# Designs tried in a protein design run: peptides against a protein of PDB entry 7K3S. Part 4

Target 1, 60 residues: chain A of PDB entry 7K3S
Amino acid sequence: MEELSGKPLSYAEKEKLKEKLAFLKKEYSRTLARLQRAKRAEKAKNSKKAIEDGVPQPEA

## One batch from the design tools (peptide; made by RFdiffusion4, then SolubleMPNN)

Design b1_p8_7_s4 (from b1_p8_7 with E7L)
Fold by OpenDDE base, seed 4:
Structure b1_p8_7_s4 (fold): chain B 60 residues (1-60), chain A 8 residues (1-8)
Amino acid sequence: as target 1 above (60 residues)
Amino acid sequence: EFLEELLK
């Protein structure tokens, strides 16, 4: 068992780490929302192409 | 600015 042989973090060091973690969680959530939006936009483009390629346009 | 100070 490797004992985590580190000095116990002070209260101030723990609070600084909580702030860093809160920031990282916020940036992760923003990045995830952008990725999900990009995937939805890609699906919408592919669905539009499938309709345009599969329906004979009625000649006017 | 704020992000660079938090990462220090």
Scores: peptide ipSAE 0.088, ipTM 0.740, DockQ to the pose 0.129
Fold by OpenDDE base, seed 2:
Structure b1_p8_7_s4 (fold): chain B 60 residues (1-60), chain A 8 residues (1-8)
Amino acid sequence: as target 1 above (60 residues)
Amino acid sequence: EFLEELLK
């Protein structure tokens, strides 16, 4: 096990890393929400097309 | 810009 023998991060370096992590978590959550909306929209389009192709329109 | 400034 290589000891990560780096000097302990200063208080300022730890706060900078917390800010970086908070930003990355925010962008991850935003991206995940976009992906989930896109998947729901795709499923809704595919379900509409499957219903429209499966019901004989009553000829008037 | 903001991400690049944060990564410096």
Scores: peptide ipSAE 0.087, ipTM 0.739, DockQ to the pose 0.161
Fold by OpenDDE base, seed 5:
Structure b1_p8_7_s4 (fold): chain B 60 residues (1-60), chain A 8 residues (1-8)
Amino acid sequence: as target 1 above (60 residues)
Amino acid sequence: EFLEELLK
């Protein structure tokens, strides 16, 4: 078993990694929120079309 | 920009 006992990360390296992780979590959350909004907008368009196709428009 | 600086 290779001991992946790499040198213990310095305080500065740990803080840099925390900053990296915080950034990645923020961008992930932003991307997820955009994806969820897009999926909701598409469902709302499909539901509107299903209502329009189901209502006989009384065009005079 | 920020990602490239973070990866240095």
Scores: peptide ipSAE 0.090, ipTM 0.742, DockQ to the pose 0.148
Fold by OpenDDE base, seed 1:
Structure b1_p8_7_s4 (fold): chain B 60 residues (1-60), chain A 8 residues (1-8)
Amino acid sequence: as target 1 above (60 residues)
Amino acid sequence: EFLEELLK
């Protein structure tokens, strides 16, 4: 086990790291929510196409 | 900008 033999982080360095982690967590959550919306929108588009291709066009 | 300022 390589002990990460760095000097103990100061209080200020720890708070700066917590802020960085909080920002990263927020952007991750936002990106995940966008991905989930995109997947739902893709499923809705594919279901609409399956209905459109499955309706026999009435020959005029 | 904000990420770069946070990373300084």
Scores: peptide ipSAE 0.090, ipTM 0.743, DockQ to the pose 0.151

Design b1_p8_8_s1 (from b1_p8_8 with P1K)
Fold by OpenDDE base, seed 5:
Structure b1_p8_8_s1 (fold): chain B 60 residues (1-60), chain A 8 residues (1-8)
Amino acid sequence: as target 1 above (60 residues)
Amino acid sequence: KPPPFVPP
């Protein structure tokens, strides 16, 4: 298995990779926060529906 | 200032 001697990355390439990684971490955190809010909103809707389906609507 | 990184 002789293929991990990739040329040493230049200082500029390393800084570009750090910037890419920082961007990806930010987008991941934003997406995760959106997903967590969506799951909480879904749980709140399902809990409201379970209360609404559990209250006999007065027949008119 | 370097330009902001635009993701691909």
Scores: peptide ipSAE 0.162, ipTM 0.747, DockQ to the pose 0.049
Fold by OpenDDE base, seed 1:
Structure b1_p8_8_s1 (fold): chain B 60 residues (1-60), chain A 8 residues (1-8)
Amino acid sequence: as target 1 above (60 residues)
Amino acid sequence: KPPPFVPP
């Protein structure tokens, strides 16, 4: 078993990794919110097309 | 001082 004898990360290196992870989590949440808005907009477009194809105007 | 982390 090769001991991963990597030198223990300094306090400063651990804090820098926490900052990178916090940034990545923020960008993930922002991207997820964009995707959710896009899916809602797509549903709204598809619902308009289903109403236009399904109502014969009564000719008077 | 180490350089500040710049996000990509």
Scores: peptide ipSAE 0.164, ipTM 0.746, DockQ to the pose 0.046
Fold by OpenDDE base, seed 2:
Structure b1_p8_8_s1 (fold): chain B 60 residues (1-60), chain A 8 residues (1-8)
Amino acid sequence: as target 1 above (60 residues)
Amino acid sequence: KPPPFVPP
């Protein structure tokens, strides 16, 4: 087992990694919310097309 | 001084 015996990260390096992780979690949640909004918008478009293709236009 | 944190 190769010991990952890299010198223990300093307190400052650990805090910098926590800050980076918090930022990445925030950007992930923002991206996920955008993706979920896009998926809902596509479903709404597909539902409108299914109604338009399934109603025989009354010939006026 | 450590360099300022730049978000990716």
Scores: peptide ipSAE 0.165, ipTM 0.745, DockQ to the pose 0.045
Fold by OpenDDE base, seed 4:
Structure b1_p8_8_s1 (fold): chain B 60 residues (1-60), chain A 8 residues (1-8)
Amino acid sequence: as target 1 above (60 residues)
Amino acid sequence: KPPPFVPP
């Protein structure tokens, strides 16, 4: 097993990586919130169609 | 001033 013993990152390199990670976490959370909103919108569209088509709604 | 953070 090759130990990935890369040279220890400087304080400035670690802070730059923390900033990049904070940005990535923010974009992930934004994308996840969009996905969850889209999934709720699809469920609401499908339930409206099932009511219009006279299909009994399965209890939640 | 440090340069502005540009996201990748």
Scores: peptide ipSAE 0.151, ipTM 0.737, DockQ to the pose 0.053

Design b1_p8_8_s2 (from b1_p8_8 with P1E)
Fold by OpenDDE base, seed 1:
Structure b1_p8_8_s2 (fold): chain B 60 residues (1-60), chain A 8 residues (1-8)
Amino acid sequence: as target 1 above (60 residues)
Amino acid sequence: EPPPFVPP
């Protein structure tokens, strides 16, 4: 068993890792919000196309 | 040494 005898991370290294994680969580949330907006826009486009292909205007 | 983390 290789003891992961890595030197204990300093307080400064732990704070830098917390900052990296906070940034990554922010970018994840931003990307998720963009994906959710894109999925809503795709559903709206597909619903508009289904109405245009399915209504023969009655010729009067 | 790992490259410094620069936030964009």
Scores: peptide ipSAE 0.167, ipTM 0.767, DockQ to the pose 0.061
Fold by OpenDDE base, seed 4:
Structure b1_p8_8_s2 (fold): chain B 60 residues (1-60), chain A 8 residues (1-8)
Amino acid sequence: as target 1 above (60 residues)
Amino acid sequence: EPPPFVPP
């Protein structure tokens, strides 16, 4: 097992990595919210089409 | 060298 014995990061390098991580978490949450909205919109489109086509809605 | 990370 190669020990990742990289030199200890300075305080300034750790704070810069924390800032990058906070930004990445924000962009992840924004993307996840878009994906969840898209999935709900697809379900709502498919349910409207199934009602129009006279297909019995499966109980939720 | 990778470009500096600039937050938007």
Scores: peptide ipSAE 0.155, ipTM 0.762, DockQ to the pose 0.072
Fold by OpenDDE base, seed 2:
Structure b1_p8_8_s2 (fold): chain B 60 residues (1-60), chain A 8 residues (1-8)
Amino acid sequence: as target 1 above (60 residues)
Amino acid sequence: EPPPFVPP
């Protein structure tokens, strides 16, 4: 087992990693919210097409 | 030294 005998991260390095992790969590949440919005918009478009393809246009 | 973290 290769010892992960890397010197213990300094306090400053640990805080920098916490900041990076907080940023990545924020960007993940933003991306997830965008994806969920896109999926809802796609479902709404597909529901409109299903109504348009299922109603015989009355020949005027 | 690793490059500084620049947030976008």
Scores: peptide ipSAE 0.167, ipTM 0.766, DockQ to the pose 0.058
Fold by OpenDDE base, seed 5:
Structure b1_p8_8_s2 (fold): chain B 60 residues (1-60), chain A 8 residues (1-8)
Amino acid sequence: as target 1 above (60 residues)
Amino acid sequence: EPPPFVPP
C-alpha cells in the first residue's frame, strides 16, 4: 500500500491550483461554446440542403 | 513572488 502521505499543500500551492482550475474551467467553457455553435451551424446547413434538394431548381 | 501560471 503506497502511503499517499502527500505533504499538506502550502497556501501558495493551493492558490496556484485554484488559478489552474479557473483557467481550465474557462478553456472548457470556451471549447464547449465553440462545439455548440459548430453543431448548430451543421444543423442549419443540413436543413438548408434538405430544402434545396426538395425544391426543384427551375431549369434555366 | 511566484511567476504567473503560464498554461501549457
Scores: peptide ipSAE 0.166, ipTM 0.765, DockQ to the pose 0.047

Design b1_p8_8_s3 (from b1_p8_8 with P1E P4E)
Fold by OpenDDE base, seed 5:
Structure b1_p8_8_s3 (fold): chain B 60 residues (1-60), chain A 8 residues (1-8)
Amino acid sequence: as target 1 above (60 residues)
Amino acid sequence: EPPEFVPP
């Protein structure tokens, strides 16, 4: 078992790791918001198709 | 030294 007892991270290394984590959380949140918009758009398209296929639009 | 993390 290689002891993962690497020296305790310096203050500077911990702050760099926090910055990396904050960046990754921001990119995750941006990606999640994009996914939620895509799912809403897909649901709207599927609902429109279900109306077009299920109701003969009266020819105006 | 690991390369300095530059955010893209």
Scores: peptide ipSAE 0.162, ipTM 0.762, DockQ to the pose 0.056
Fold by OpenDDE base, seed 1:
Structure b1_p8_8_s3 (fold): chain B 60 residues (1-60), chain A 8 residues (1-8)
Amino acid sequence: as target 1 above (60 residues)
Amino acid sequence: EPPEFVPP
């Protein structure tokens, strides 16, 4: 068993890890919001295509 | 040394 007897992280190293984690959480949230917008846009495109293929234009 | 994390 490798004892991960790494030296206890300094206060500065812990704060740097908290900053990294905060950044990664922000980028995750941004990416998730983009994915949700893309999924909504795809549904809106599919609904328009279903209307175009299913409405016989009334012959004038 | 591991590359320093620079936040954007």
Scores: peptide ipSAE 0.169, ipTM 0.764, DockQ to the pose 0.062
Fold by OpenDDE base, seed 4:
Structure b1_p8_8_s3 (fold): chain B 60 residues (1-60), chain A 8 residues (1-8)
Amino acid sequence: as target 1 above (60 residues)
Amino acid sequence: EPPEFVPP
């Protein structure tokens, strides 16, 4: 096992890494919220089409 | 050099 014992990051490098990680977490959460909204909108369109086509909706 | 990550 190669120990990836790289040189310890300086305080400034750790703070820069924390800032990058906080930004990445924010963009991930924003993208996830968009994906969840898109998935809900797709289900609502499919349910509306199934009612229009006379298919009995399975009660959820 | 890798481009400096500037947060928007």
Scores: peptide ipSAE 0.158, ipTM 0.760, DockQ to the pose 0.070
Fold by OpenDDE base, seed 2:
Structure b1_p8_8_s3 (fold): chain B 60 residues (1-60), chain A 8 residues (1-8)
Amino acid sequence: as target 1 above (60 residues)
Amino acid sequence: EPPEFVPP
């Protein structure tokens, strides 16, 4: 059993850690949403290029 | 004292 022999965090230290954690979770969610949007945009570009290379333009 | 965390 690892004895968590650290001094108990004060109420103020716990609230400061909760604030840090809330901020980190917000920035994580923002970064994840950006990453998901970038991956969708990359797939959409690759799919559009595959359609444009696969449809013979009707010669007018 | 540990540096005060200021969020960017």
Scores: peptide ipSAE 0.162, ipTM 0.762, DockQ to the pose 0.053

## One batch from the design tools (peptide; made by RFdiffusion4, then SolubleMPNN)

Design b1_p9_1_s1
Fold by OpenDDE base, seed 2:
Structure b1_p9_1_s1 (fold): chain B 60 residues (1-60), chain A 9 residues (1-9)
Amino acid sequence: as target 1 above (60 residues)
Amino acid sequence: DELEKELEE
């Protein structure tokens, strides 16, 4: 068993880690929303191009 | 925080 020989984090260090985690979760959510918008925009462009190119869309 | 600043750039 590796002794978790780390000094217990102070209250201030724990709060700073919570703030960092909250920030990272916010940036993850923003990035995910950008990715989802990009995928929707790509699908909408590809559908317009497939209509112009006379290729029958595969019926889902 | 310095890490928050580095991720906003």
Scores: peptide ipSAE 0.084, ipTM 0.758, DockQ to the pose 0.018
Fold by OpenDDE base, seed 3:
Structure b1_p9_1_s1 (fold): chain B 60 residues (1-60), chain A 9 residues (1-9)
Amino acid sequence: as target 1 above (60 residues)
Amino acid sequence: DELEKELEE
C-alpha cells in the first residue's frame, strides 16, 4: 500500500473537496436522468413502430 | 471553481 504521504488536509481543503463532491454528484444525477429519458424515448419509438407494422392497412 | 465552469459548458 503506497501510503499517500500527503500532509493532512486543512479544514478549508476538506470543505472545498466536499463542495466538489456535491457538484459531481449533482452532475452525475443530471446525466443519469438524461440517459434514462433517452432510453424511455427510444423504447417509445420502437413500441410505436411495432404497432404501425402490426396494423393491417384497411384494403380499400 | 475552474472544474465547475468546465462541466457547465
Scores: peptide ipSAE 0.078, ipTM 0.748, DockQ to the pose 0.017
Fold by OpenDDE base, seed 4:
Structure b1_p9_1_s1 (fold): chain B 60 residues (1-60), chain A 9 residues (1-9)
Amino acid sequence: as target 1 above (60 residues)
Amino acid sequence: DELEKELEE
């Protein structure tokens, strides 16, 4: 196993990586919130269909 | 954000 003992990152490279990681965490959180909203919307659509298919429409 | 532009290049 060659340890990829790459040269130690400079202070500037470490700060740039922290910024990139902060951005990636923000975009991850945004995407997760969208996914959770989509799953809630899907569940709400499926529950509405189950009520509509399970109640005989009263013939007027 | 300027960082968002630098990550798209």
Scores: peptide ipSAE 0.078, ipTM 0.756, DockQ to the pose 0.014
Fold by OpenDDE base, seed 1:
Structure b1_p9_1_s1 (fold): chain B 60 residues (1-60), chain A 9 residues (1-9)
Amino acid sequence: as target 1 above (60 residues)
Amino acid sequence: DELEKELEE
C-alpha cells in the first residue's frame, strides 16, 4: 500500500473538491434523466409501431 | 460558473 504521503488538503482544497463532486453528481443525474427519457421514447415508438403492424404487445 | 470552466480545462 503506497501511503500517498501527500500533505493533508487544506480546508479550501476540500471545499473545492466538494463543489467539483456536487457538479459531477448534478451532470450525472442530468445525463441519466436524458438516457431514461430516450429509452422511454424508444419503447413508446416500438409499441406504437407494433400496434400499427397488428402484432400483439407482449404484456410486460 | 467558474467551477464549470475549471472542469473543461
Scores: peptide ipSAE 0.084, ipTM 0.762, DockQ to the pose 0.015

Design b1_p9_1_s2
Fold by OpenDDE base, seed 3:
Structure b1_p9_1_s2 (fold): chain B 60 residues (1-60), chain A 9 residues (1-9)
Amino acid sequence: as target 1 above (60 residues)
Amino acid sequence: EEELKKLEE
């Protein structure tokens, strides 16, 4: 076990790390929401194609 | 990106 023999972080360094962590959590949540929207849009496109290929064209 | 850069200064 390498003891992380770093000096104890100052109050200011701890607050800066909390701000960095809050920012990273926000960007993660935005990226996850984009990915979930993209997956839903792909599923919706595939469902529309399955309906179009399953309707017999009315013979004229 | 710019907000991350401001947090590294």
Scores: peptide ipSAE 0.084, ipTM 0.767, DockQ to the pose 0.014
Fold by OpenDDE base, seed 2:
Structure b1_p9_1_s2 (fold): chain B 60 residues (1-60), chain A 9 residues (1-9)
Amino acid sequence: as target 1 above (60 residues)
Amino acid sequence: EEELKKLEE
């Protein structure tokens, strides 16, 4: 059990950590949205190739 | 990245 016996963070240190966390959440959301767009674009390319190659699409 | 560095100063 690591003793959280560190000096309590100052108000300024807590605000700096909130700003860092807000920035990281924004960058995470931006990266996730890019990944989701890339995955959709890849699926759309692969589906076009599967239609061209005469492979029966797995119907649902 | 540059904004993250400004938050580390």
Scores: peptide ipSAE 0.087, ipTM 0.770, DockQ to the pose 0.014
Fold by OpenDDE base, seed 1:
Structure b1_p9_1_s2 (fold): chain B 60 residues (1-60), chain A 9 residues (1-9)
Amino acid sequence: as target 1 above (60 residues)
Amino acid sequence: EEELKKLEE
């Protein structure tokens, strides 16, 4: 068990950690939104391809 | 990346 016997974090160290946490939460939210957009775009691409492959083009 | 670097100083 690593003893949590570290010196109590100063006010400045706590504020620096809050700022790091706020930044990481922002980047997490951006990455999650990008992932969700990519999954929607992939589903839309697959649906478009299924429509194109499923309609016999009338030979003109 | 640059904001993370500023937070590591």
Scores: peptide ipSAE 0.086, ipTM 0.769, DockQ to the pose 0.014
Fold by OpenDDE base, seed 4:
Structure b1_p9_1_s2 (fold): chain B 60 residues (1-60), chain A 9 residues (1-9)
Amino acid sequence: as target 1 above (60 residues)
Amino acid sequence: EEELKKLEE
């Protein structure tokens, strides 16, 4: 256990850390939403290909 | 990235 043997953070340092944490949480949420959208889009593309490869083209 | 850099200054 590394003891958090740091001087107590000033009010200004605590507010700066809260702003950094709020920014990182926002960027995490945006990235997670993009990843979840990409996974859904990939599943939808794979399902469309499986349908197109499974339909016999009408012989001309 | 730029907004994070501005918070590190």
Scores: peptide ipSAE 0.086, ipTM 0.770, DockQ to the pose 0.014

Design b1_p9_1_s3
Fold by OpenDDE base, seed 4:
Structure b1_p9_1_s3 (fold): chain B 60 residues (1-60), chain A 9 residues (1-9)
Amino acid sequence: as target 1 above (60 residues)
Amino acid sequence: DEELEELEA
C-alpha cells in the first residue's frame, strides 16, 4: 500500500473535504432516489400497456 | 469557497 505520504492536512483543509464529501453524499442520494422513481414509473407504464393490449377494444 | 460553489452549481 503506498502510504499517501502527503503533508498532514490542516484543520481547514479537513473541514473543506468534509463539506465536499457531505455534498457528494447528498447528490448521490438524490440521484439514487431519481433512478428508483424512474424504474417504478417504467414498471407502471409497462403494466398499463399490458392491460390496454389485453382489453379487446369494443368495436363500436 | 469558490471551488465548493463550482461543485454545487
Scores: peptide ipSAE 0.088, ipTM 0.767, DockQ to the pose 0.014
Fold by OpenDDE base, seed 3:
Structure b1_p9_1_s3 (fold): chain B 60 residues (1-60), chain A 9 residues (1-9)
Amino acid sequence: as target 1 above (60 residues)
Amino acid sequence: DEELEELEA
């Protein structure tokens, strides 16, 4: 067993890691919301194009 | 602190 002989993280190092994790979770959520918006916009663009091209929209 | 400012930019 490799002894994880890493010195225990200080309180300050743990708080810094919590802050980094909170930031990354926020940016993940923001990116996910952008992706979901882009996917909805793409679906709406494709549906508009399908109407314009006279192709029957697949009923949902 | 510097490494957090670089991540927040």
Scores: peptide ipSAE 0.089, ipTM 0.768, DockQ to the pose 0.015
Fold by OpenDDE base, seed 2:
Structure b1_p9_1_s3 (fold): chain B 60 residues (1-60), chain A 9 residues (1-9)
Amino acid sequence: as target 1 above (60 residues)
Amino acid sequence: DEELEELEA
């Protein structure tokens, strides 16, 4: 077990790291929601094209 | 630290 022989972080350093982590989690969630919207829009576009091409939609 | 403060602004 490598002892993480770093000086213990102060209370203030730990709170600053928690704030940074909360920000990164928020931006991750925002980016994930954008990706999920883009994937839904792509699926909806492909489904609309398949209806136009006379291909029966797989019921969701 | 400055690069993370610029990302938070």
Scores: peptide ipSAE 0.082, ipTM 0.758, DockQ to the pose 0.015
Fold by OpenDDE base, seed 1:
Structure b1_p9_1_s3 (fold): chain B 60 residues (1-60), chain A 9 residues (1-9)
Amino acid sequence: as target 1 above (60 residues)
Amino acid sequence: DEELEELEA
């Protein structure tokens, strides 16, 4: 068990870390939403192409 | 990005 052998963070240091964590959570959520949008757009393109090529879409 | 740089400063 590594002892957390550090001085306790000040109130100001804790608030700064909370702000950094909130920012990182926001950017993570934004990146995840972009990834999900990209995957949906790729699926929609593949589905459109499969219809145009006369290939039956695999039902989900 | 700017907000993260401001927080690192």
Scores: peptide ipSAE 0.085, ipTM 0.765, DockQ to the pose 0.014

Design b1_p9_1_s4
Fold by OpenDDE base, seed 4:
Structure b1_p9_1_s4 (fold): chain B 60 residues (1-60), chain A 9 residues (1-9)
Amino acid sequence: as target 1 above (60 residues)
Amino acid sequence: EEEEEELEK
């Protein structure tokens, strides 16, 4: 296993990596919230269709 | 928007 004996990152390089990480965490959280909203909207559409078609909803 | 443009540099 090559130990990546890379030169130690400068203070400025570490701060830039922290900023990039903070941004990526924010975008991850936005994407997760969108996915959860989409999943709830899909469930709500399926529930409306099941009521309209007279099909018994599976009890949760 | 400004935060996204700074990360592409």
Scores: peptide ipSAE 0.051, ipTM 0.706, DockQ to the pose 0.015
Fold by OpenDDE base, seed 2:
Structure b1_p9_1_s4 (fold): chain B 60 residues (1-60), chain A 9 residues (1-9)
Amino acid sequence: as target 1 above (60 residues)
Amino acid sequence: EEEEEELEK
């Protein structure tokens, strides 16, 4: 595990990395919210088909 | 915590 002992990152490089991390966190959250909406929409389609096919819904 | 304290100096 050699060579993370390079020159310390400048203040400007640290700030650019923080900005990149904030952007990536925002895009992750956006993508996760899209995935969760897609899964809910799929479950709602499958439950509607299960009602139409006479399959007893699992009572929660 | 140490990386935030270096950013205020």
Scores: peptide ipSAE 0.043, ipTM 0.659, DockQ to the pose 0.010
Fold by OpenDDE base, seed 3:
Structure b1_p9_1_s4 (fold): chain B 60 residues (1-60), chain A 9 residues (1-9)
Amino acid sequence: as target 1 above (60 residues)
Amino acid sequence: EEEEEELEK
């Protein structure tokens, strides 16, 4: 762990870091929602194919 | 109070 031997951050620097963190959290959540949507769409395609191919759906 | 926002892993 590098000791943060730096000067204490000013109020304005702390606010800029909060804004950056809020932006990063938003982009993370957006990316996660896309991933979850893709996984659900893949599961739905596989389930539709399993019904069409007469394969018993694995119970949840 | 420094809110250490724990990065949810």
Scores: peptide ipSAE 0.043, ipTM 0.668, DockQ to the pose 0.017
Fold by OpenDDE base, seed 1:
Parts: structure tokens; C-alpha cells; sequence
Structure b1_p9_1_s4 (fold): chain B 60 residues (1-60), chain A 9 residues (1-9)
């Protein structure tokens, strides 16, 4: 493993990286919540259709 | 933990 012989990050560079990481974590959580909502909406659509078509819902 | 201790110096 080559030692990452970079100059130590300044305080301001470290803070900027922390802010970027916090932003990325927030966007990840937002995207995950959107995905989970979409999956719930798809399940709810499929259940409504199966009730309308007279098909017994498989008990979960 | 080490990054928080460097912020207090």
C-alpha cells in the first residue's frame, strides 16, 4: 500500500469534507425513503388490483 | 475519536 504522502488537510478542508459527507448522507436517506415509498405504493397498487380482480390476497 | 481530539487543540 503506497503511503498516501499527501500534505495534511487544513482545518477548513476537513470541515468542507465533513459538510460534503453530511450532505451525501442526507441525499442517501432521502433517496432510500423515496425507494421505500415507491415499493409500498407498488404493493398497494397490486393489492388493490388483486381485490378488484377477486384474487385471494396471500396472507403475509 | 482521533479527529475530534485534533479539533480541540
Amino acid sequence: as target 1 above (60 residues)
Amino acid sequence: EEEEEELEK
Scores: peptide ipSAE 0.042, ipTM 0.653, DockQ to the pose 0.009

Design b1_p9_2_s1 (from b1_p9_2, 3 letters changed)
Fold by OpenDDE base, seed 5:
Structure b1_p9_2_s1 (fold): chain B 60 residues (1-60), chain A 9 residues (1-9)
Amino acid sequence: as target 1 above (60 residues)
Amino acid sequence: DLLEEAEKL
């Protein structure tokens, strides 16, 4: 069992950790927004194609 | 620094 008896983080180490977490949250949110936009664009493309092919789309 | 390395991605 690695003793998680790590020395208490200094104020500077805590602020640095908060900065890293803020950066990661920002990049996560940016990536998630891009993914959601891509999925919506793909759904819209597939729905247009299926309307052109005369296939009834299930209402979302 | 891990933040500086992460900002390079």
Scores: peptide ipSAE 0.085, ipTM 0.724, DockQ to the pose 0.019
Fold by OpenDDE base, seed 3:
Structure b1_p9_2_s1 (fold): chain B 60 residues (1-60), chain A 9 residues (1-9)
Amino acid sequence: as target 1 above (60 residues)
Amino acid sequence: DLLEEAEKL
């Protein structure tokens, strides 16, 4: 059994890991918000195309 | 440092 008793992380190493985790959570939230905006924009574009193909242009 | 590389993005 390899004792995976790695030395306990110092206070500074724990704070650095918390900072990295906070950064990753922020970037995840930013990316998720971009994805949700893109999905809403795609749905809005598809809805506009369905309306444009359904309205006979009045011949001038 | 992985944090310094992450802050450069």
Scores: peptide ipSAE 0.082, ipTM 0.724, DockQ to the pose 0.018
Fold by OpenDDE base, seed 4:
Structure b1_p9_2_s1 (fold): chain B 60 residues (1-60), chain A 9 residues (1-9)
Amino acid sequence: as target 1 above (60 residues)
Amino acid sequence: DLLEEAEKL
């Protein structure tokens, strides 16, 4: 076990790391929401193609 | 600061 023998972080260094972590969590959540929207849009495009290929157009 | 550079992205 390598003891992480780093000097204990000051209070100011810990608060700065909390701010960085909060920012990173916000950007992660934003990116995840974009990915979920993209996956829903892809599924909606694939369902439209499956309906268009699966319904014989009634010859008028 | 690394936080200020991250907030610009």
Scores: peptide ipSAE 0.082, ipTM 0.725, DockQ to the pose 0.017
Fold by OpenDDE base, seed 1:
Structure b1_p9_2_s1 (fold): chain B 60 residues (1-60), chain A 9 residues (1-9)
Amino acid sequence: as target 1 above (60 residues)
Amino acid sequence: DLLEEAEKL
């Protein structure tokens, strides 16, 4: 691995990278929570459809 | 797992 022989990051640059990482983690967690909610909603829709297809309509 | 990947970040 070529160690990118860049100048050592200043304290301010390191703190800015930590802030960007914290933001990215927050948006990832928010997106994951939305995905989990969407999967639960899809399962609920599929369960409702399976009930609707399985109820004999009362003949009028 | 997506949760395990979130913990590695």
Scores: peptide ipSAE 0.069, ipTM 0.681, DockQ to the pose 0.030

